# Peptides against a protein of PDB entry 4ASU: the designs that were tried, part 270

Target 1, 270 residues: chain A of PDB entry 4ASU
Amino acid sequence: ATLKDITRRLKSIKNIQKITKSMKMVAAAKYARAERELKPARVYGVGSLALYEKADIKTPEDKKKHLIIGVSSDRGLCGAIHSSVAKQMKSEAANLAAAGKEVKIIGVGDKIRSILHRTHSDQFLVTFKEVGRRPPTFGDASVIALELLNSGYEFDEGSIIFNRFRSVISYKTEEKPIFSLDTISSAESMSIYDDIDADVLRNYQEYSLANIIYYSLKESTTSEQSARMTAMDNASKNASEMIDKLTLTFNRTRQAVITKELIEIISGAA
Target 2, 83 residues: chain B of PDB entry 4ASU
Amino acid sequence: FTFASPTQVFFNSANVRQVDVPTQTGAFGILAAHVPTLQVLRPGLVVVHAEDGTTSKYFVSSGSVTVNADSSVQLLAEEAVTL

## One batch from the design tools (peptide; made by RFdiffusion4, then SolubleMPNN)

Design b2_p26_1_s3 (from b2_p26_1, 11 letters changed)
Fold by OpenDDE base, seed 2:
Structure b2_p26_1_s3 (fold): chain B 270 residues (1-270), chain C 83 residues (1-83), chain A 26 residues (1-26)
Amino acid sequence: as target 1 above (270 residues)
Amino acid sequence: as target 2 above (83 residues)
Amino acid sequence: DEEEEKKLEEEEDKAEKELGYKPPPL
C-alpha cells in the first residue's frame, strides 16, 4: 500500500471511530434514562400480567386466529436486537401455521417490517413507525392498543415478543401472552371472577393490552440502548486497534520511502 | 398488594390491612380474603390502610384493580399522586 | 429534557447517516 492509501484509510477509520464514540455516548445517555424508567414500568407491566398467570387462561384448540406483536424500533446499529425478535416471530409463526392456526403480525418499529416483509407480507396487519427516537410513553402504548382493538381483526390469542432487559450486556427475547376478550370471558378459570360486568371486562382488557405493550416497549428500549452502547464501544475499540496497526505501517512505509529516496539521491540514479 | 403507575411504584408486593378503591361500579374496600374480582378505576381517592394503622391517600385518574384468589391485589393506575 | 432528547436524536440521526447505515436488504 502507498503512503497515500494508508493515509486515506487512516482518515476513514478515524472518522468512523469518532462517529461510533459519539453514538456510544448518546446511547449511554438514553440507556441511563431508559433503565431508570424501566424500574416502575416493570412492576406495572408484570402486575398487569399477574391475572393471566394466576388464572392460567387457556385458548381452546379449536380457536385458530393468532396475533403476533413484535416489539423493536426503527433504529439500527444495535447488534442483534431486531434480528432476535424477528427470529422468534418467524419461529412462532411457523409453529402456529404447522398447528393449523391463522397467524397475523403486527410490527412495532419499522425494523420488524424490514426484516419480515418479504417473507410474511400477507400476514402483516400493521406496522407502527417512529419508534425508538423518543422514550415510549403510556400514551404511545395506548395508541397501539387502540389501533389493534379497532383493526377489525378478531384474534383468539396472541403473543407479544420483545427483548427483556437483564443487564447492560445482556437481554433476552421473551414472549408474553395476549388474550381476546372472548377468550378471557369464556375461560373456565375465570369463573371465580363471576358477576363481572361485560363493559368492565372490556375496559379492563383494554388497559391490560396497553399495559403489556407499554411494558414491552420499555424493556425493548432499555435493551436496545444497552446493546447499541456495547456495539458502538466494540466498534470504537476495533477502530482504535486498526488505527494503531495502520499507524505502524505508515511509519514503516514512510521510513522506507525516505530511505529509498536518499539512496536514489546518493547514487545519482534518480 | 401492588400499586403502581407506569412511572411510579407506591407498593410492591406489600402486606396491607385494607385498600379502598374508586371503581366505575362504586367504591369498595379490599380486605383480607376479599373475593376475586376485576374492576376499572374511576378518578378518585385510593386509601391504603397499613397493618400498623397508618393511612395513606392517593389520587388516581384511571386504571384497573385485580383481586386474585390468592388474595394478591394489583392496583394499576394510569396516573397516581400521593396526597 | 425534551430539548436534550431532541439533540440526542439529531446526533443519532447524523451518526446513522454518516455511517451509511442502510436498512438490512429486504
Scores: peptide ipSAE 0.086, ipTM 0.892, DockQ to the pose 0.475; fails the geometry check
Fold by OpenDDE base, seed 1:
Structure b2_p26_1_s3 (fold): chain B 270 residues (1-270), chain C 83 residues (1-83), chain A 26 residues (1-26)
Amino acid sequence: as target 1 above (270 residues)
Amino acid sequence: as target 2 above (83 residues)
Amino acid sequence: DEEEEKKLEEEEDKAEKELGYKPPPL
């Protein structure tokens, strides 16, 4: 490589390093907020799931309609956040199909659709976009829940798949169940709640769905910002190492050029 | 007893004597060993009676309350404020 | 020298892929 080529590469990598450092700081600020907001959201969301865990609600085998909700965002540069969710969705969809279930998919965030478009486009009901620019609110979750319930797709049960936050360096893709009103109402384990009015149960289910979606969004957001911060830190370090290597190469090349020029002068070939 | 909104936790797995909740069917008190039930909250007053006899008051907008067979209670309000 | 250049190119390609940043066409 010429000195000019090396200099051009150095400039490019230094620019990348500047970008990644800036993105790291932005991700760090968003992460700190997301982590604070996740604390109450986790208590709230886990509280909403408590009924389904305790009631051990099961869907009869003859029921075939299954909904998969994948939760991520529209934003890239966050490591394996989107691919982890998509991988779990694919696995779940394949398992359900093998069991003779009908599978439909909802994507929360455009990245899910981007990954699954070629292989699962026919299974998508809807994709919610504009996710990940601002922190998710309960209102956002309620809109998603309402649109799902009004979609006309009468699922029997479903799965919500999202990244649960563990630490600044760790998340885990998890699945939580969602159930239709009919599935809840017909569950044997719900018999202890038989005196519950049907309208009450319907309204309860609407809240439950919104609660679970909200929880998943908060877990996903925290995981994403943490992963982005880590990815940008790694990119910045890699850029630094490359700058050091190229700087050494530049210095060696410069010395070689000078030596060649001196030899040409001494030899009278100049 | 767990009482939370999406943005705030008031009680997390706490022991309480009684919780009075405003439901769409009316206000009722949740006592120890209350029968399992599901209810939807209406806007109104929640009163938490602690075991030590202290009472805390909250205003809630909407949400749900669950009483399970294991006597666990989840009060989940969309919005809640301390009074 | 050629192996070091290749390794640098691979590291650059990896960084570019990680950033989804197509450097502006040089």
Scores: peptide ipSAE 0.034, ipTM 0.850, DockQ to the pose 0.031
Fold by OpenDDE base, seed 5:
Structure b2_p26_1_s3 (fold): chain B 270 residues (1-270), chain C 83 residues (1-83), chain A 26 residues (1-26)
Amino acid sequence: as target 1 above (270 residues)
Amino acid sequence: as target 2 above (83 residues)
Amino acid sequence: DEEEEKKLEEEEDKAEKELGYKPPPL
């Protein structure tokens, strides 16, 4: 490699390092906020799921319409965050199809669509964009819930798939159930709640859906920011190591050029 | 008893004597052995009566309350403030 | 806070463009 080639590579990698370092700091700030906001959101969301865990709602086998909601974001540079969700969505969709169920997909965040569109385009109902720029709010979750309920797709049961935050270095892709109003209302295990007004139950389900979506968004955001911070840290370190290696190569190549020129001068003077 | 909003936790798996909630069907008191029910909150006052006799008041907007067969209660308000 | 968030978003958008981000393979 010429000195010019090495210099060009050094300039490029130094620019990458600058970008990744900046992105790391941004991700760190967003992570700190996301983790703080996840604490109450987790209690809230887990509290909303408590009914479904306790009621052990079963969907009858004749009910074939299944909804998959994949939760991620629009933003890249966060390692396997999006691919993990998409992988589980694919697995779930395949399992449900093998069981003779109809599967529809909702993507929260454009990255889900970008990964799955080619193979699952016919199964997509809607994709929500503009996810991941700002921290998700309960209002955002309510909008998603409302859009789902108004989509005209009468699912029997569903799955919301998202990355649950474990720690700054760990997340796990999780699945939580979503049930239609009809499935909840017809569940035998809900008999202890039978005196509930249908309007009350409808409104309750709307809140439950918004709550679960909100929870999933908060878990996803925290996982994403932590993963991005880690990815950008690793990229910055890798860039640093490459800069060091190229700098050594540059110095060695420069010395070789100087030595060659000196030999040419000495040999030409003889 | 769990009482939370999306942004704040007031009670997390706490033992309480009674919780008074404002619902769309009316205000009622949740006791330790209350029958299982699902309710939707209306704007109003939540009053939590602790086992030690202390009383805490909250204003809530909308949301849900769940009373389960195991006497667990989830009060989930969209917005809630301490009074 | 909003101006800082916008600046952060712009930096992220610039970073994604400059890095030529492609989603990781499945």
Scores: peptide ipSAE 0.080, ipTM 0.891, DockQ to the pose 0.353
Fold by OpenDDE base, seed 3:
Structure b2_p26_1_s3 (fold): chain B 270 residues (1-270), chain C 83 residues (1-83), chain A 26 residues (1-26)
Amino acid sequence: as target 1 above (270 residues)
Amino acid sequence: as target 2 above (83 residues)
Amino acid sequence: DEEEEKKLEEEEDKAEKELGYKPPPL
């Protein structure tokens, strides 16, 4: 490589390093906000799931319609965030299909569709785009919940799959159940709950779905920003190491060029 | 007793004496060992009576309340403010 | 708070453009 080629490559990598450092700082700021907002959202979301855990709601085996909601975002450069959700969605869809269930998929964030479109395009009901630019609000979750309820797909049971935040360096892909109004209304374990009006139960389920979606979005966002911060830090370190290697190569090549020019001058070779 | 909105936690697994909630079917008082039930909140006042006799008032916009068989209560409001 | 959020979004969009990341078409 000529000195010019090495210099051009050094300039390119230095520019990449500048960008990755900038993205790291932005991700760090978004992470700090997301972590603060996750604290109340987790209490709220776990509170909404408490009924399903305590009532031990089971879907009868004869019920065949299953919904998978994958929660992610539109934004890249966050390590394995999207692939982890997509991998679990694929596994769950395959297991349900093997059990003779009908499976439909909803993607929250365009990256889920981008990964699954080749193999599961026929199973997608809808993909929600414009996810991950702004922090998710309860209004956003309510819109997603309403669209799902109005989709005309009469599922019996479903699964929401998202990355749960553990720490700055750790997330885990988790699954939480969702149930249709009919499944909850027919559950024997719900007999303990006295005199529930059908309209009350319907409204309760609408809130429950919005609550769970909101919770999943907050967990996903916090996990994503943390993963992006780590990915950008690693990219910045890798760029630094490459700059050092190329700088050594540049210095060595410069010395070789000077030596060659001196030999050509001494030898009288034009 | 857990009382939260999407953005704020007021009570997290706390012991309280009584919670008065505004439901669509009317005012509902949750006491210790209340029968399990599900209700939807209407806009109105939530009153929390602590064991020490302290009373706290909140305005809620909408949401849900769950009373479980284990006497745990989840009050989940879309919006809530202290009064 | 909203102004800080807008500034962060603008910085991300700039960084993504410079890295050649094409956001999904609107």
Scores: peptide ipSAE 0.084, ipTM 0.890, DockQ to the pose 0.642

Design b2_p26_1_s4 (from b2_p26_1, 10 letters changed)
Fold by OpenDDE base, seed 4:
Structure b2_p26_1_s4 (fold): chain B 270 residues (1-270), chain C 83 residues (1-83), chain A 26 residues (1-26)
Amino acid sequence: as target 1 above (270 residues)
Amino acid sequence: as target 2 above (83 residues)
Amino acid sequence: DEAELEELERQEEEAEKALGYVPPPD
C-alpha cells in the first residue's frame, strides 16, 4: 500500500471513529431518558398484562387467526435488536402455521419489514414507520392500537414480540399475548369476573391493547438505545485499534521510502 | 393495589384499605376481597384510603381498573394527577 | 428538553448519513 492509500484509510477510519463516538453519546443520552421513562411504563404495562396472566386466557383451538406484532424501530446500528425480534417472529409464525393457524404480521418499525419482506410479504398487514427517532408516547401506541383494530383483520389471538430491557448490557426478546374481544369474552377463566357490559369490555380491551403496545415500545426503545450505545462503543474501539495498526504501517512504509531514497542518493542512482 | 399512568406510578403493589374509582357506570369502592371485575374509568376522582387512615385524592382522565380474584387491583389511568 | 431532543435527533441523522457513506471496513 502506498503512503497515500494508508493516509486515505487513516482519514476514513478516524472519521468513522468520530462518528461512532458521537453516536455513542447520543445513544447514551437517549438511553438515560428511556430507562427513566421505562420505570413507570413497566409498572403500567405489567399492570395491563396482569389480567391475562392471572386469568390464564386460552384461545380455543378452533380459532385460527393469529396476529404477530413485531416491535423494533426504523434505525440500525444497534446490534442484534432487530434480528432478534425478527427471528422470534419467524419462529412463532412457523409454529403457528404448523399448527394450522392463519398468521398475519404487523411491523412496528421499518426494520422488521426490511428483514421479513422477502419471506413473509404476504403475511404483512401493515408496517408502522417513523419509529425510533423520538421516544414513543402513549399517543403513538394509541395510534398503532387504533389502526390495528381498524385494519379489518379480526384476529383471535396475537403475540407482541419485543426486546425487554434487562440491563445496560442485556435485553431479552419476549412475547406477550394479545387477545381479541371475542376471545376474552368467551374465555372460561373470565367467568369469575362479574357480568361486564359489552361496551365496557370493548373499551377495556382497547385500552389494554394500547397499554401493551406502549409498554412494548418503551421496553424496545430502552433496549435499542442501550444496544446502540454498546455497538457504537465497540465500533469506536475497533476503529481505534485499526488506526493504531494503520499508523504503524504508515510509519514503517514511510521509513522504507526514506531508506530507499537515501540508498538511491548514496548509490548515485539518481 | 397498583395505580399508574404511562408516565407516573402512584402505587405499586401496595396494600390499601379502599379505593374509590369513577367508572362509566358509576363510582364504586374497591375493598379487600372485592368481587373480580373489569371497569373503564371516566374522568373523575380517585380516592385511595390507606391502611394507616390517610386518604389521597387523584383526578384521572380515562383508563381501566381490574379487580382480580386474588384481590390484586390494577388501576391504569391515561392521565392522573394528585390533588 | 424538546430542543435538546431535536438536536440529538439531528446529530443521529447526520451520523447515520456519514456512516452510510463510509464503506464497511473490509
Scores: peptide ipSAE 0.026, ipTM 0.868, DockQ to the pose 0.277; fails the geometry check
Fold by OpenDDE base, seed 5:
Structure b2_p26_1_s4 (fold): chain B 270 residues (1-270), chain C 83 residues (1-83), chain A 26 residues (1-26)
Amino acid sequence: as target 1 above (270 residues)
Amino acid sequence: as target 2 above (83 residues)
Amino acid sequence: DEAELEELERQEEEAEKALGYVPPPD
């Protein structure tokens, strides 16, 4: 490699390093906020799921319509965040199909669609874009919930798949159940709630869905920002190592060129 | 008893004597061993009666309240403030 | 906080654009 080639490469890598460092700092700031906001959101979301865990709602086997909601974002450069969700979505879709279920997919964040479009395009109902730039709000979750409920797809049971935040270095892709109003209303385990007004139950379900979506978004966002911070840190370190290596190569090459020139001068060969 | 909004936690798995909630069907008090129910909140006053006799008041917007068979309660408000 | 968020978003967008324009190191 010529000195010019090495210099060009050095410049390129230095620019990349600058960018990755900047992105790391941004991700760190967003992570700190996300983690803080996740604390109450988790209590809120887990509280909303308590009914479904305790009631042991079962969908009859003859009911075949299943909805998968994958939660991620529009933004890349966050390690395996999107691929982890997509992998579990694929697995769940395959398992459900093998069980004779009809599967439809909703993507929260454009990256899910990007990954699954070629293999699952016919199963997609809707993809929500513009996810990941700003921290998700309950309003955002409500909009998603409302659109889902108004989509016209009459699912019996669903699964929401998202990355649950564990620590700055760890997340876990998890699945939580989503039930239709009809499934909840007809569940035997809900018999202890039989005196509930239908309108009340409908409204309750709307809140429940919004709550779960909100929770999933908050978990996903925190996981994503943490993963991005780590990814950008790793990228910056890798760039630094490459810069060091190339700098050494540059110095050696330069010395070799100088030595060659000196030998040519001394030998009178030019 | 859990009482939270999306942005704030007021009670997390706490033991309380009674919780008065404003629901769309009317305000009611949740006591120990209350029958299981699902309700939707209307804007109004939540009153939490602690076991020690202290009373806390909150204003809530919309949301839900769940009373489970195991006597656990989840009060989830879209917005809530301490009064 | 909003101003800070906007600045962060701007920085992210600029970073993403820059990454898109930077050819992979040969």
Scores: peptide ipSAE 0.025, ipTM 0.861, DockQ to the pose 0.265; fails the geometry check
Fold by OpenDDE base, seed 2:
Structure b2_p26_1_s4 (fold): chain B 270 residues (1-270), chain C 83 residues (1-83), chain A 26 residues (1-26)
Amino acid sequence: as target 1 above (270 residues)
Amino acid sequence: as target 2 above (83 residues)
Amino acid sequence: DEAELEELERQEEEAEKALGYVPPPD
């Protein structure tokens, strides 16, 4: 490589490093906020799931309609955040199909669609875009919940798949159940909750869905920002290492050129 | 007893004596060993009676309340403020 | 907070452009 080539490459990598450092800082700021906001959201969301865990709601095998909600974002450069969700979605979809279930998919965040469009395009009901730039609000979750409920797809049960935040260096893709009103109302385990008004139960389920979606968004956001921060940090470090290597190469090459020129001068070789 | 909004936690798995909640079907008090029920909240006052005798009041907008067979309670309000 | 958020969004957008990230089509 010529000195010119090395110089050009150095300039390029230095620019990349600058960008990745900037992105790291942005991600760090967003992560800090997300982590703070996740604390109450987790209590809220886990609380919403308590009924399903305690009542051990089961969907009859004859019920075939299953909804998968994948939660991520529109934005890349965050490691395996999107692919992890998509992978689990694929696995779940395959398992359900093997069990004779009809599967429909909702993507929260455009990246889910980007990954799954080729293989699962026919299963997509809707994709929610413009996710990930701003922290998710309960209003956002409510909109998603409402859209789902009004989608016309009468699912029996569903799965919401998202990345649960563990630490700044760790997340885990998890699945939580979603149940239709009919499934809840017909569940044998719900018999202990007798005399629940149908309208009350409907409203309750609407809140439950919104709550779970909100929770998943908050977990996903925190995981994503953390992952992006880590990814950008790694990229910056890699860039730094490459800069060092190229700088050494540049220096060696420069010395070689100088030496060659000196030899030519001394030898009189023109 | 868990009482939270999306942005704030008021009680997390706490032991309380009684919780009065405003529901669409009417206000009712949740005592220990209350029968399992599901309700939705209407705008109104939540009153939490702690075991130590202290009483806390909250205003809630909408949401849900769950009373489980194990006497656990989840009060989840869309918006809630301390009074 | 709103101003801060807007600035963060701007920075992210600039970074994405600089990295050649193409947002998904509308």
Scores: peptide ipSAE 0.023, ipTM 0.864, DockQ to the pose 0.642; fails the geometry check
Fold by OpenDDE base, seed 3:
Structure b2_p26_1_s4 (fold): chain B 270 residues (1-270), chain C 83 residues (1-83), chain A 26 residues (1-26)
Amino acid sequence: as target 1 above (270 residues)
Amino acid sequence: as target 2 above (83 residues)
Amino acid sequence: DEAELEELERQEEEAEKALGYVPPPD
């Protein structure tokens, strides 16, 4: 390679390094906020799921409609955050189809749609965009829940799939159940609950859905920011190593060029 | 007993004597061994009675309350403030 | 802190735009 080629490459990599360092800092700031806000959100969300765990709600085998909600964001450069959710969505969809269920999909964040478009486009009901730039709020979750409930798709049960935050270096893709009002109201395991008004139960389910969505968004956001921080750190380190390598190459090449020129002058071969 | 909003936790798996909640069908008290039930909250006053006799008051907006067979209770408000 | 975050977000947007024009490091 010529000195000019090496210099151009060095300039390019140095620019990349500056960008990745900047993005790392932003991700770190967003992670710190997300982690702080996840603490109460987790208590809130897990509390909302307690009923379904304790009541052990079962959907009859003859019920065929299943909804899958995948939770991620619109933004890339965060490692396997999106692909992990998509992978589990594919697996779940395949298993349900094999069991004779009808499967519909909702994507929270544009990246889910991007990954699953070719293979699952016909199963998508809606994709929610504008996710990931700002921290999700309970209002955002409520809007998603409301739109889902008003979509006209009468699912029997569903699954919300998201990345649960474990630590700054670890997340796990998990799923939580979603049940329709009809499924809850007809579940035999609910018989132990005292005379519940139908209107009350409807409202309760609306809150439950919003709560679960909010929880999933907060887990997803925290996982994403930590993953992005790690990805950008790795990119910055890789760039640094390459800069060092190319700098050495530049120096060697420069020495060789000078030597060649001197030889040509001395020999008169120039 | 768990009492939380999306942004704040007031009680997390705590033992309390009684919780008074404002529901759409009327206010009621949750005591030990209360029958399982589901309710939705209306804007109003929540009163938590601790085992030591301490009483705490909160104003809540909308939300839900769950009483399970195992005596666990989840009070989840969209918004809540300490009074 | 919010003002600081907003400034960081602005910087992020600028960085993202720049990334679109450069190849990833080897």
Scores: peptide ipSAE 0.024, ipTM 0.859, DockQ to the pose 0.241; fails the geometry check

